# Ledger of designs, part 38: peptides against a protein of PDB entry 3LCN

Target 1, 96 residues: chain A of PDB entry 3LCN
Amino acid sequence: QYTENLKVIVAEKLAGIPNFNEDIKYVAEYIVLLIVNGGTVESVVDELASLFDSVSRDTLANVVQTAFFALEALQQGESAENIVSKIRMMNAQSLG

## One batch from the design tools (peptide; made by RFdiffusion4, then SolubleMPNN)

Design b2_p19_4_s4 (from b2_p19_4, 11 letters changed)
Fold by OpenDDE base, seed 1:
Structure b2_p19_4_s4 (fold): chain B 96 residues (1-96), chain A 19 residues (1-19)
Amino acid sequence: as target 1 above (96 residues)
Amino acid sequence: SSMNEERIKELEEYFKKKK
């Protein structure tokens, strides 16, 4: 359904993390798979935290929450391009 | 799905091996 668009969106969010040393494409795929297979914000964060010690739990939580919000937005009819644009703007502001 | 679960395990093992 929205898995491919969500992967792109999550990848954009991950790209905004400074000093992120993991494979963005694979992490994005992993997050989306966990979500569509019934994961919750908390369970997905727990899974990621167990695998990626170098990334703070708060950062992981921010990524996962964004993914869930994006999925809801897609389901409500918002375009993937618009969602990516918003995330890109937020990434730029965060780095500033 | 079974296919998704298999891919999840595959990725999980990949990340674990990178440590």
Scores: peptide ipSAE 0.766, ipTM 0.951, DockQ to the pose 0.950
Fold by OpenDDE base, seed 3:
Structure b2_p19_4_s4 (fold): chain B 96 residues (1-96), chain A 19 residues (1-19)
Amino acid sequence: as target 1 above (96 residues)
Amino acid sequence: SSMNEERIKELEEYFKKKK
């Protein structure tokens, strides 16, 4: 029930990655589907790393962990808008 | 779910073709 909100959140996180050359919308959808279909942080990172070798494993792990934390936050009642705002601010503060 | 699994496969193939 939180899948659509989570896609938006993950897309915002992906948008903060410098020199990311993949389709953000499709990658966000892919990550969310893997999670709701029973993926773990490790299994999702492994899958992404096999497909996107131009992105470091640490960067992928950061995205995936953010997705899991965001899902928990949504389940606890935090709004998607608030989560997106936090991620956007973190993206802006990142040194790349 | 089965629907999710089908979409996962579809996206996976899409990404592989773009490599």
Scores: peptide ipSAE 0.767, ipTM 0.951, DockQ to the pose 0.984
Fold by OpenDDE base, seed 4:
Structure b2_p19_4_s4 (fold): chain B 96 residues (1-96), chain A 19 residues (1-19)
Amino acid sequence: as target 1 above (96 residues)
Amino acid sequence: SSMNEERIKELEEYFKKKK
């Protein structure tokens, strides 16, 4: 469960990437699907890196790790709204 | 799941076509 909330959360994280020109909704869905189907941080990053050459591996790793942490937070009872708010604040504070 | 795997493949192909 939590797939729909996680998609929203991941989308918010992706929205913070400067010059990101991919379809945020589809990439978020893709990431979540890979995770719930047993992907690891490394395997998901590898998949994304193979598809999105314009995004650095470090940036992709940051997104994927955030997704895993968010999933754990959801499972622990934190609201999706709260997680999104925190990510939005982090996005605003990011320098690139 | 098989449904997820199917959707994963759909999205993967979508992204590949955009390249």
Scores: peptide ipSAE 0.768, ipTM 0.951, DockQ to the pose 0.982
Fold by OpenDDE base, seed 5:
Formats: sequence, C-alpha cells, structure tokens
Structure b2_p19_4_s4 (fold): chain B 96 residues (1-96), chain A 19 residues (1-19)
Amino acid sequence: as target 1 above (96 residues)
Amino acid sequence: SSMNEERIKELEEYFKKKK
C-alpha cells in the first residue's frame, strides 16, 4: 500500500508550484485516487486541466508524471523520504 | 474501486464548487 506515501510525495511536488492557490492536500489525494483507479498520465492531466485552468498543462503534466515515477520508485523499494527529498531539491532548482 | 470512485466524485464536486 503506497497511496499514503504517494499523497505526501505529490503534495511536495504541488508545493513547488508558484502561485498555486488550491488545497494541496485535496489535489494530491485526487491525483493519487485517479492514478490507482486506473488513470493514465493523459487522462489524469485532462481531469486536472478541466478543474484548474489557471495552472499550465505542462505544469500539471509534470506533476502527474512525477507521481507515476514516484509510484514506480516506491514499488522498487525506494523510501518515500528519499523521493520527497529529490522533489524538494527539484523544487528549489526550479525556483533558483 | 467503488469507494475510490465515490471519493473521486466528492473531490471533483468540491473543486467545481470552488470555481
């Protein structure tokens, strides 16, 4: 069961988006639920784009792809803490 | 799952109402 870890990971990714004025916890939960319920990168991005038109499609795609990569990493044995750390570094680099 | 689908709908409606 990786859903809770994935929610934390996705939330960290969302936290790196400038001027993101949505409920990070709820959006992270929504993304994870869509993924574990059979969503693809394309279908999840489409859903998010329809709801959050103030966020660029590229940004949404980056978040969703990160979620899929993170899920694979968790399945391969990488810790959630390591994944969060990597995302935090990426967030800092994106702003820097 | 049906439980996940229900929660998905709840969140979707929540986000729609915030628009």
Scores: peptide ipSAE 0.768, ipTM 0.951, DockQ to the pose 0.984

Design b2_p19_6_s1 (from b2_p19_6, 9 letters changed)
Fold by OpenDDE base, seed 2:
Structure b2_p19_6_s1 (fold): chain B 96 residues (1-96), chain A 19 residues (1-19)
Amino acid sequence: as target 1 above (96 residues)
Amino acid sequence: SEELEKKIKELKEKIKKRL
């Protein structure tokens, strides 16, 4: 359904993390997969934290929460392009 | 890293089976 657009959105969010050199496409796919499988913010953060110990839990939580909000926005009819644009503006303000 | 990508792929495949 909204999985493909959500992958793009999550990837944009991940791209804002400083010094994050992992394959953001695969990470985004994994996050979306966890979400559609019924994951919660807490459970998804736990999974990510086990893989990316160099990223703070707060930063991971911010990424995951953004994904959930984005999914809701998509369901409400907002375009992926608009959501991505908002994330880019947030990224410009830097992530913790 | 290559090792991390392998782990991610493995995890993705496992989850896909539950979807």
Scores: peptide ipSAE 0.141, ipTM 0.738, DockQ to the pose 0.174
Fold by OpenDDE base, seed 3:
Structure b2_p19_6_s1 (fold): chain B 96 residues (1-96), chain A 19 residues (1-19)
Amino acid sequence: as target 1 above (96 residues)
Amino acid sequence: SEELEKKIKELKEKIKKRL
């Protein structure tokens, strides 16, 4: 029910990773599919680490945890636009 | 990557009825 919004949110988070040379939309879709299929933070991070060894495990964990927090926020009624705005601001702060 | 595309396809087929 929240999968499409979550894909947008995760894509915004991935866009903040420096030197990430993958299709952001595809990776976001993959993360959401793993979560919807019953993945945990640990199992999703393990899967991503096996595919993207150039990205630190801490960075991957940050992305995945953000996805789970965002899903909870969506379920509690927060708008996708508001969540994306927060992530965009956090990305900008990290680059500053 | 080809591996990523394969896994995405596999998961889509597995859970398409649930979405």
Scores: peptide ipSAE 0.121, ipTM 0.723, DockQ to the pose 0.138
Fold by OpenDDE base, seed 1:
Structure b2_p19_6_s1 (fold): chain B 96 residues (1-96), chain A 19 residues (1-19)
Amino acid sequence: as target 1 above (96 residues)
Amino acid sequence: SEELEKKIKELKEKIKKRL
């Protein structure tokens, strides 16, 4: 399905978080698992916040929302590469 | 983290057939 592509996409999004010292690939896998297991934006953010209290809830919400939108984009036929490119640009903009 | 790993393992088992 879209699971593997979504992991790559979420990993790219996480890579844009300053001072985030967790294994990006591992955290991305966890987020995707939460989503495909029926998680909502709220429930996934709550779960992540309990594990990564050094990251603001707003930042976590942005990551999770991006994941859900990316999943929708994949379902609409957009390539993972294109989505990753967009996220990379956003990351660069936020890092100034 | 250990907690993260534990949760991932648990979820992997629950949704194994979905992956």
Scores: peptide ipSAE 0.117, ipTM 0.724, DockQ to the pose 0.139
Fold by OpenDDE base, seed 5:
Structure b2_p19_6_s1 (fold): chain B 96 residues (1-96), chain A 19 residues (1-19)
Amino acid sequence: as target 1 above (96 residues)
Amino acid sequence: SEELEKKIKELKEKIKKRL
């Protein structure tokens, strides 16, 4: 399965959030576990919002949607390295 | 986060049979 690669990808996305003080690896693991357990974008965002009051719902939704898109890309044969590279570029272009 | 750790532990137990 793609869980380990997805954890790396989600962690890279979380690293782009300014002033996010949680353990990025743990949060990435939690998001991936919710997704592979059958979570939807809405249910995963709701769960994250209950834990992280300091992060906007829009920011959380962006992270979660990126995770779902990344999973689809992995299933279509794109390498984890390419996906991570794209996210790094997006993080660098972010206005915060 | 203690709450995060607790939820991760719970989810790992629930999904270990499927993964």
Scores: peptide ipSAE 0.161, ipTM 0.749, DockQ to the pose 0.137; fails the geometry check

Design b2_p19_7_s2
Fold by OpenDDE base, seed 3:
Structure b2_p19_7_s2 (fold): chain B 96 residues (1-96), chain A 19 residues (1-19)
Amino acid sequence: as target 1 above (96 residues)
Amino acid sequence: SLEEKIKELKEKILKKLSE
């Protein structure tokens, strides 16, 4: 029900990571699939850390927590567009 | 690989993809 919107949201969050050289759409899809398959923040972070050792665990945790919060926001009726806008602004703040 | 992991999960949880 919310998987496609969540992929877009997670991709926006990943786009804010400096020097991240992975395919953002693939990584976003993987994160969403892990979540809907019963993943927890801890288990998803562990999986990502095993694949992407160039990204700090704190950064990965921030991405994953954002995904879980976004899913809850979608379920509560917030639009994907609004969530993406918030993340885009946060990305800009972290880089400037 | 990441692609193989995605493929495996998609097949495992196909009924959840439309949520």
Scores: peptide ipSAE 0.348, ipTM 0.797, DockQ to the pose 0.159; fails the geometry check
Fold by OpenDDE base, seed 2:
Structure b2_p19_7_s2 (fold): chain B 96 residues (1-96), chain A 19 residues (1-19)
Amino acid sequence: as target 1 above (96 residues)
Amino acid sequence: SLEEKIKELKEKILKKLSE
């Protein structure tokens, strides 16, 4: 029930990764599918690391952990818009 | 490709849901 919002949130997080030349929507969808299908932070990071060797494991871990935290926030009633805004600000801070 | 991996995962999920 939170999958669509989570995809948007994860996509925003991925958009903050410099020189990431993958389809962000596809990657976000994949991450969410892995999570809702029983994935853990570790297993999802492992999967992504096998696909994207140009991205550091720490960066991938940060993305995945953000996804899990976002899912919890959604479950607690926080709006997707608020979560996206926070991530966007974080992305801007990392670039500025 | 990533697209194919997503497709494969979706198929697996659908299979699990049907069991």
Scores: peptide ipSAE 0.353, ipTM 0.807, DockQ to the pose 0.156
Fold by OpenDDE base, seed 5:
Structure b2_p19_7_s2 (fold): chain B 96 residues (1-96), chain A 19 residues (1-19)
Amino acid sequence: as target 1 above (96 residues)
Amino acid sequence: SLEEKIKELKEKILKKLSE
């Protein structure tokens, strides 16, 4: 129900990672696929860490936790547009 | 590749759903 919106949200979060040299769309799809099919924060982080050793585990954990929080927000009625806007602002602040 | 990982996972999920 929320998978497509969640992909957009996760992609926005990934776009804020400095020097991240991966296909953001594919990574977002993979994260969402893992989450909606029973993944936990720990298991998804472990999976990503095994694939992307150039990104710190803390950064990966932050992305994954954001995805879970976003999913909860969507389920509680918040719009995808609002969530994306918040993440975009957070990305901008982290670079400043 | 990441694309292949996604494809593989999708196939596994679909296979389980068909059982």
Scores: peptide ipSAE 0.347, ipTM 0.802, DockQ to the pose 0.156
Fold by OpenDDE base, seed 4:
Structure b2_p19_7_s2 (fold): chain B 96 residues (1-96), chain A 19 residues (1-19)
Amino acid sequence: as target 1 above (96 residues)
Amino acid sequence: SLEEKIKELKEKILKKLSE
């Protein structure tokens, strides 16, 4: 139900990762698919870590946790636009 | 590849939905 919005949100989060040399749309899609298919924060992070060894586990965990929080926010009625805006602000504040 | 993993996962999901 919220998969398309979640893909957009996760993509925005991924866009904030410096030196991330992957197709953001594909990665976002994969994360969302894992989540909606019963993935946990730990299992999704493990999967991503196996694919992207150049990204720290902490960074991956931050992305995945953001995705889960965003999904809950969507389910509680928050707009995707509002969530994306928050993520953009967080990305802009990042020193990394 | 990532694309292949996505395809594989989609197929698994579709299979589960058809059960």
Scores: peptide ipSAE 0.351, ipTM 0.807, DockQ to the pose 0.155

Design b2_p19_7_s3
Fold by OpenDDE base, seed 4:
Parts: structure tokens; C-alpha cells; sequence
Structure b2_p19_7_s3 (fold): chain B 96 residues (1-96), chain A 19 residues (1-19)
């Protein structure tokens, strides 16, 4: 029920990765699919690492952890807009 | 392509869920 919002949120997080030359929408969709079907941080990171060997494992872990936190936030009533805004600010800070 | 790989894995997951 939160999958679409989570996809948007994860996409925002992925957009902050420097030199990430992949289809963000599809990657976000895949991450959400793995999470909502019982994936753990470790298992999802493993899956992503198999696809994106050019991205550090720490970076992938950060994305996945953010996704899990975002899902919990959505379930607790936080708006997707607010979550996206937070991630956008974090992205800006990381690039600054 | 990456898209094809992702779609393949998505389908695989769907199949596992159906089992």
C-alpha cells in the first residue's frame, strides 16, 4: 500500500548517488519489490551489489537502509513529501 | 541490458512468490 510512495522516495535517494548511470526508476522499483517481499538490508544489498558492481557496498547499504526507514515512516503516518524533502536535503549536503 | 536483468529478476521473484 506504500509501494508507489516508497518508489518515489527510493528514486530520490538514488538520484543523490554521484555518477550513478542507471535507470533510477527501474532500480527503485526493484528495491521496493525486494523489500515488500521480505528482503532484509543484507539480502537486498547483496542483490544490488550483483547488479551494480561500480557502486560501493556502503552506498548501497545506505540506500537500502533509507528505504527501510522510509517505509516505517510512511507506516507511522509521515508524508511522502516530507520524507522526499529530507532525502533531498541530505543529497544536497553530501554533494556540498 | 540492465533493464532486462532487472525485469528477469522481477519475474523470478514473482514466480517464487507463486510457489
Amino acid sequence: as target 1 above (96 residues)
Amino acid sequence: SLKEKIEKLKEEIKKRLAE
Scores: peptide ipSAE 0.236, ipTM 0.765, DockQ to the pose 0.212
Fold by OpenDDE base, seed 1:
Structure b2_p19_7_s3 (fold): chain B 96 residues (1-96), chain A 19 residues (1-19)
Amino acid sequence: as target 1 above (96 residues)
Amino acid sequence: SLKEKIEKLKEEIKKRLAE
């Protein structure tokens, strides 16, 4: 139900990672797949860490936690557009 | 490649869902 919106949200979060040289949409799809099929924050971080050793574990944890919070927000009725906007602002602030 | 690794894991998850 929320998978497509969550993919967009996660992609926005990934776009904030400097020097991340991967297909963002593809990685976002994989993260959402793990989450909707029973993944936890810890298990998803472990999977990502095994694949992307150039990204710090803290950064990966931040991405994954954001995804879980976003899913909860969607379930509570918040629009995907609002969530994306918040993430975009956070991305900009982290670079500023 | 990393893409290939991701695809492999995706297929593994799909197989588990089909069991």
Scores: peptide ipSAE 0.257, ipTM 0.778, DockQ to the pose 0.210; fails the geometry check
Fold by OpenDDE base, seed 3:
Structure b2_p19_7_s3 (fold): chain B 96 residues (1-96), chain A 19 residues (1-19)
Amino acid sequence: as target 1 above (96 residues)
Amino acid sequence: SLKEKIEKLKEEIKKRLAE
Protein backbone atom coordinates (compact mmCIF):
# COMPACT_ATOMS: atom_id res chain seq x y z
CA GLN B 1 0.00 0.00 0.00
CA TYR B 2 3.06 2.29 0.25
CA THR B 3 4.80 1.25 -2.96
CA GLU B 4 3.93 4.32 -5.02
CA ASN B 5 5.02 6.74 -2.31
CA LEU B 6 8.19 4.74 -1.78
CA LYS B 7 9.02 4.95 -5.49
CA VAL B 8 8.83 8.74 -5.29
CA ILE B 9 11.02 8.78 -2.20
CA VAL B 10 13.66 6.48 -3.68
CA ALA B 11 13.69 8.50 -6.89
CA GLU B 12 14.46 11.62 -4.87
CA LYS B 13 17.36 9.82 -3.20
CA LEU B 14 18.73 8.61 -6.54
CA ALA B 15 18.53 12.14 -7.92
CA GLY B 16 21.23 13.13 -5.46
CA ILE B 17 23.83 10.77 -6.92
CA PRO B 18 26.29 12.70 -9.10
CA ASN B 19 26.89 11.44 -12.64
CA PHE B 20 24.23 8.74 -12.31
CA ASN B 21 23.35 8.00 -15.93
CA GLU B 22 20.31 5.75 -15.53
CA ASP B 23 16.56 6.18 -15.75
CA ILE B 24 15.82 7.18 -12.16
CA LYS B 25 12.17 6.16 -12.31
CA TYR B 26 13.03 2.67 -13.55
CA VAL B 27 15.76 2.19 -10.94
CA ALA B 28 13.47 3.42 -8.17
CA GLU B 29 10.74 1.06 -9.31
CA TYR B 30 13.17 -1.84 -9.37
CA ILE B 31 14.46 -1.13 -5.85
CA VAL B 32 10.93 -0.96 -4.46
CA LEU B 33 9.89 -4.14 -6.25
CA LEU B 34 12.91 -5.97 -4.84
CA ILE B 35 12.07 -4.76 -1.33
CA VAL B 36 8.38 -5.66 -1.39
CA ASN B 37 9.27 -9.02 -2.92
CA GLY B 38 11.28 -9.94 0.17
CA GLY B 39 14.65 -8.37 -0.50
CA THR B 40 17.08 -7.46 2.26
CA VAL B 41 19.53 -4.58 2.35
CA GLU B 42 22.31 -6.97 1.39
CA SER B 43 20.47 -8.73 -1.44
CA VAL B 44 19.21 -5.50 -2.97
CA VAL B 45 22.66 -3.91 -2.81
CA ASP B 46 24.16 -7.01 -4.44
CA GLU B 47 21.64 -6.83 -7.26
CA LEU B 48 22.22 -3.12 -7.85
CA ALA B 49 25.99 -3.51 -7.72
CA SER B 50 25.81 -6.13 -10.47
CA LEU B 51 23.91 -3.69 -12.69
CA PHE B 52 25.61 -0.38 -11.88
CA ASP B 53 29.33 -0.92 -11.39
CA SER B 54 29.99 2.81 -11.88
CA VAL B 55 28.30 3.56 -8.55
CA SER B 56 30.19 2.74 -5.37
CA ARG B 57 28.84 0.00 -3.13
CA ASP B 58 28.70 2.50 -0.25
CA THR B 59 26.49 4.81 -2.30
CA LEU B 60 24.19 1.95 -3.25
CA ALA B 61 24.00 0.82 0.37
CA ASN B 62 23.06 4.35 1.40
CA VAL B 63 20.23 4.43 -1.15
CA VAL B 64 18.88 1.03 -0.13
CA GLN B 65 19.09 1.77 3.60
CA THR B 66 17.21 5.01 3.00
CA ALA B 67 14.50 3.08 1.19
CA PHE B 68 14.03 0.68 4.11
CA PHE B 69 13.96 3.55 6.61
CA ALA B 70 11.46 5.42 4.46
CA LEU B 71 9.18 2.39 4.27
CA GLU B 72 9.20 2.12 8.05
CA ALA B 73 8.48 5.84 8.36
CA LEU B 74 5.51 5.54 6.00
CA GLN B 75 4.16 2.62 8.02
CA GLN B 76 4.51 4.71 11.18
CA GLY B 77 2.42 7.51 9.70
CA GLU B 78 4.92 10.01 8.34
CA SER B 79 3.84 11.67 5.10
CA ALA B 80 5.69 11.01 1.86
CA GLU B 81 6.04 14.77 1.39
CA ASN B 82 7.95 15.13 4.65
CA ILE B 83 10.27 12.26 3.82
CA VAL B 84 10.98 13.63 0.33
CA SER B 85 11.74 17.06 1.80
CA LYS B 86 14.26 15.61 4.24
CA ILE B 87 15.99 13.64 1.49
CA ARG B 88 16.11 16.69 -0.77
CA MET B 89 17.80 18.67 1.99
CA MET B 90 20.28 15.86 2.57
CA ASN B 91 21.06 15.76 -1.16
CA ALA B 92 21.76 19.49 -1.09
CA GLN B 93 24.08 19.12 1.89
CA SER B 94 26.05 16.42 0.10
CA LEU B 95 26.68 18.81 -2.79
CA GLY B 96 27.39 21.85 -0.58
CA SER A 1 17.77 -6.03 -19.06
CA LEU A 2 16.47 -3.81 -16.30
CA LYS A 3 13.09 -3.55 -17.99
CA GLU A 4 12.81 -7.32 -18.27
CA LYS A 5 13.67 -7.74 -14.59
CA ILE A 6 11.04 -5.18 -13.62
CA GLU A 7 8.34 -6.84 -15.72
CA LYS A 8 9.15 -10.24 -14.25
CA LEU A 9 8.90 -8.96 -10.69
CA LYS A 10 5.71 -7.04 -11.44
CA GLU A 11 4.03 -10.23 -12.57
CA GLU A 12 5.06 -11.99 -9.37
CA ILE A 13 3.89 -9.13 -7.15
CA LYS A 14 0.50 -8.78 -8.87
CA LYS A 15 -0.56 -11.94 -7.06
CA ARG A 16 0.37 -10.58 -3.63
CA LEU A 17 -1.41 -7.19 -3.42
CA ALA A 18 1.60 -5.53 -1.79
CA GLU A 19 1.38 -2.46 0.45
Scores: peptide ipSAE 0.249, ipTM 0.767, DockQ to the pose 0.155; fails the geometry check
Fold by OpenDDE base, seed 5:
Structure b2_p19_7_s3 (fold): chain B 96 residues (1-96), chain A 19 residues (1-19)
Amino acid sequence: as target 1 above (96 residues)
Amino acid sequence: SLKEKIEKLKEEIKKRLAE
């Protein structure tokens, strides 16, 4: 029920990764699919690490953890727009 | 390719969800 909003949120997070040369929306969809199908932070990170060895495990873990936190926020009633804004701000801070 | 690998896994997961 939160999958579409979560895809947008995860895509925003992925957009903050420098030199990430993959289809952002495609990867976001895959991450959300793994999460809503019962994946854990560890199992999803392991899956992504096996596919994207050019991205550090810590970076992948940060993306996945953000997704889980975002899902919790959505379930608690926070708007997707607000969550996206926070992530966008975090992305800007990491680059600044 | 990475895309092909992801698509195969996505299809597998979708299949499991449908069952």
Scores: peptide ipSAE 0.252, ipTM 0.777, DockQ to the pose 0.210

Design b2_p19_8_s2
Fold by OpenDDE base, seed 2:
Parts: sequence; C-alpha cells; structure tokens
Structure b2_p19_8_s2 (fold): chain B 96 residues (1-96), chain A 19 residues (1-19)
Amino acid sequence: as target 1 above (96 residues)
Amino acid sequence: SSLLEKLKEKIKELKKKLE
C-alpha cells in the first residue's frame, strides 16, 4: 500500500507548522493509521484537535486534507517525491 | 513527554486493529 510514502508526505506537511514541538514522525504515523483505519477528514481532525490544543483546528484540517489528497495522488500514480516537493515549496511560501 | 507517550499508545492500539 501507500502508507509508508504517505507518512513521509504527512511529515513534510507537519514540518511546515510553526512552533510545532511534537515528534513529527510519530504524529505523521498516527495520522496515516487513522486514515487507513477508516477515518474521515472530520474524524481525524477531531482526534488531532483533542491531542494538540496548541494547534488551530484550521491548521489541523489543512494537514489532514493534504494527507487525503496525497493518498489520492499516490493512487493515481504520482510519485511520493513529487508530492513531497510540492508540499515543501508550499511550506516555504507560507514561511516566506 | 506525556503527550508523546499517549500518542505512542494510541499508535500501538491502531496497529493492533490493522493486524
């Protein structure tokens, strides 16, 4: 499946969150596990919001939606490297 | 951290569900 690639992608997205002091690898793994276990955007956001009250719900929603879109992109044949590159550029734009 | 430990536990639980 695409779980390992998705973890990398989600980790890249999380890295763009300012002042996020959690272990990105573990958070990314958790998000992916929630998704592959049947989670929806709403349910995953709810779960994350309960854990990370220092991060806005909108920010969490953005991360989760990115994960779902990335999963679809992977299924459509886009490379993980390309997706990561796009996210990295988006992160840079948001910080620049 | 306590939050990290909580997260690790949740991850373990989900992994078991997917086994």
Scores: peptide ipSAE 0.709, ipTM 0.941, DockQ to the pose 0.900
Fold by OpenDDE base, seed 1:
Structure b2_p19_8_s2 (fold): chain B 96 residues (1-96), chain A 19 residues (1-19)
Amino acid sequence: as target 1 above (96 residues)
Amino acid sequence: SSLLEKLKEKIKELKKKLE
């Protein structure tokens, strides 16, 4: 399906979090696995919040919501490259 | 264990559910 593309997309989103000191590849993989295993925005945020105390719940929610929106975009035919580009632009515009 | 090791374990568990 879109799992591999979604991992790349989520990784790009995570890369925009300032001072995030975790292995982005594994965090992205975990988020995608939670989603494809039937997770909701709320349940995935709850899981991540329990693991990463240093990241605000709002930031985690933003990451997770982005993942769900990206999945919808992929399903509608948007390329992973375009989605990544959009996220990169948003990352550049966000406050540190 | 480190947070990464905990994460790796959780990943393994989820992968098994998707087999």
Scores: peptide ipSAE 0.708, ipTM 0.941, DockQ to the pose 0.768
Fold by OpenDDE base, seed 5:
Structure b2_p19_8_s2 (fold): chain B 96 residues (1-96), chain A 19 residues (1-19)
Amino acid sequence: as target 1 above (96 residues)
Amino acid sequence: SSLLEKLKEKIKELKKKLE
């Protein structure tokens, strides 16, 4: 499966959130576990919103949607390294 | 932190479901 690669990808996405003070490793793991346990975009966002009220719902939704898209990309044969690179570039652009 | 401990507990519970 793609859980370990997805954790790395989600962690990269979380690293782009300004002023995010939570442990990125554990948050990424939690998001991936919710997804592989059958969570939907809506249910995962709801769960995260209940835990992290300091992060906007839109930001959380963006992270979660990215995770689902990344999972689909992995399943279609795209490498984790390539996906991480894309997210890193997007993070840099959003901060500029 | 309290939130981190809560998160760790949730992670532990979800991992058990995947066993």
Scores: peptide ipSAE 0.708, ipTM 0.941, DockQ to the pose 0.980
Fold by OpenDDE base, seed 3:
Structure b2_p19_8_s2 (fold): chain B 96 residues (1-96), chain A 19 residues (1-19)
Amino acid sequence: as target 1 above (96 residues)
Amino acid sequence: SSLLEKLKEKIKELKKKLE
């Protein structure tokens, strides 16, 4: 399975959120566990929103959707390194 | 408990489901 690579990818995405003061490694692990345990975009966003009211639902949805897309990319043979690089570039281009 | 402790507990519970 791709859980360890996905944790790294999600952590990179979370690192791009301004003023996010939670432990990124634990949040990334939790997101991945929710996904591999049968979560959907909607259910994972709902769970995260209940925990982190300081982060907008739009931001959470963006993180979660990125995780699902990354999982699909890994399953299709794309390297974790390549996916992380793309996310890092997107983080650098983000407004604010 | 703190938010971090709550998160740790949730992670522990999910890991048990995947054993």
Scores: peptide ipSAE 0.706, ipTM 0.940, DockQ to the pose 0.833

## One batch from the design tools (peptide; made by RFdiffusion4, then SolubleMPNN)

Design b2_p20_1_s1 (from b2_p20_1, 12 letters changed)
Fold by OpenDDE base, seed 1:
Structure b2_p20_1_s1 (fold): chain B 96 residues (1-96), chain A 20 residues (1-20)
Amino acid sequence: as target 1 above (96 residues)
Amino acid sequence: SRLEELREKLKEEREKKLEE
């Protein structure tokens, strides 16, 4: 029930990665599907690392961990808007 | 292509979700 919100959140996180040339919506959907189909942080990172060798494993791990934290926040009642806002702030800080 | 590879993986995961 939170998959659509999670896709938006993950897409926002991916948008903060410099020089990321993949379709953000496709990648966001893929990450969410991997999670809802039983993936763990480690297994999802491994899958993404095999696909996107130009992105550092640390960056991918940061994205995936953010997705898991966001899912927990959604389940606890936090709004998708608030989560997206926090990610935007973090993206801005990483660029500074 | 990598895009095609991603599309195929998406298809596989979508089918997996529908089957569950």
Scores: peptide ipSAE 0.510, ipTM 0.872, DockQ to the pose 0.053
Fold by OpenDDE base, seed 3:
Structure b2_p20_1_s1 (fold): chain B 96 residues (1-96), chain A 20 residues (1-20)
Amino acid sequence: as target 1 above (96 residues)
Amino acid sequence: SRLEELREKLKEEREKKLEE
């Protein structure tokens, strides 16, 4: 129901990671699938950390937590456009 | 390769979703 919007949101968050040389859409889809298939914050972070060892665990945890919060926000009626805008602002303000 | 590994993981998770 919200999976396609969540993929867009997660992709926007991933785009804020400096020097992240991966296909953003593939990684975003993978994160969303892990969540809808019953993953927890910790299990999804563990999976991503095993794949992308060059990215800090804290950075990955931030991405995953954002995904879970975004899903809850969508379910509570917030628009995908608003969530994407917030993430874009956060990306612009991040020091890396 | 990393890319092939990610592709296989994606395939597995897609199949799990379809089974539910």
Scores: peptide ipSAE 0.515, ipTM 0.873, DockQ to the pose 0.053
Fold by OpenDDE base, seed 5:
Structure b2_p20_1_s1 (fold): chain B 96 residues (1-96), chain A 20 residues (1-20)
Amino acid sequence: as target 1 above (96 residues)
Amino acid sequence: SRLEELREKLKEEREKKLEE
């Protein structure tokens, strides 16, 4: 399982969302659990949208898709450190 | 509160993981 690494990765992605005032670690864990319990991109986005209506659906979809891509990257042998680094760079480039 | 709701959802999903 890659759940612990994926939690770190998703937390880094969530940290890039401007004005997101939720507990990042809790939300990251929830997203990862939904995925490992059989969620799809659509079902996970629907769940998050119902909880966080102040965040656009597109933003939530971007977070969820990043999580799925990161999971695939981990399974293909990419290090968690490399994935986190890429996300950190993308966050820095965002203008909010 | 939203925090309490999230905690309950986390508990439910953790239980699902344990069952799988």
Scores: peptide ipSAE 0.513, ipTM 0.873, DockQ to the pose 0.053
Fold by OpenDDE base, seed 4:
Structure b2_p20_1_s1 (fold): chain B 96 residues (1-96), chain A 20 residues (1-20)
Amino acid sequence: as target 1 above (96 residues)
Amino acid sequence: SRLEELREKLKEEREKKLEE
């Protein structure tokens, strides 16, 4: 039930990656699918690292960890809007 | 291509979800 919200959240996180030349919606969907299909932080990072070798593993790990934390936050009752806002602020800070 | 590879991976994962 949190899948669609999580896609939006992950997309926001991906949007903060500089020079990321991929379809953000597709990548966000893929990450969410990997998670809901039983992926772990490590396995999802490994998959993404093999697919997007131009993105640092640390960056990918940050994205994936954010996704897992966001999913837990959603399950604990935090609104998607609030989570997106936090990520947007984090993106702005990382670029500043 | 990378895009095609991603699309195939998406297809595979979507199918997994549908089967659950």
Scores: peptide ipSAE 0.516, ipTM 0.874, DockQ to the pose 0.053

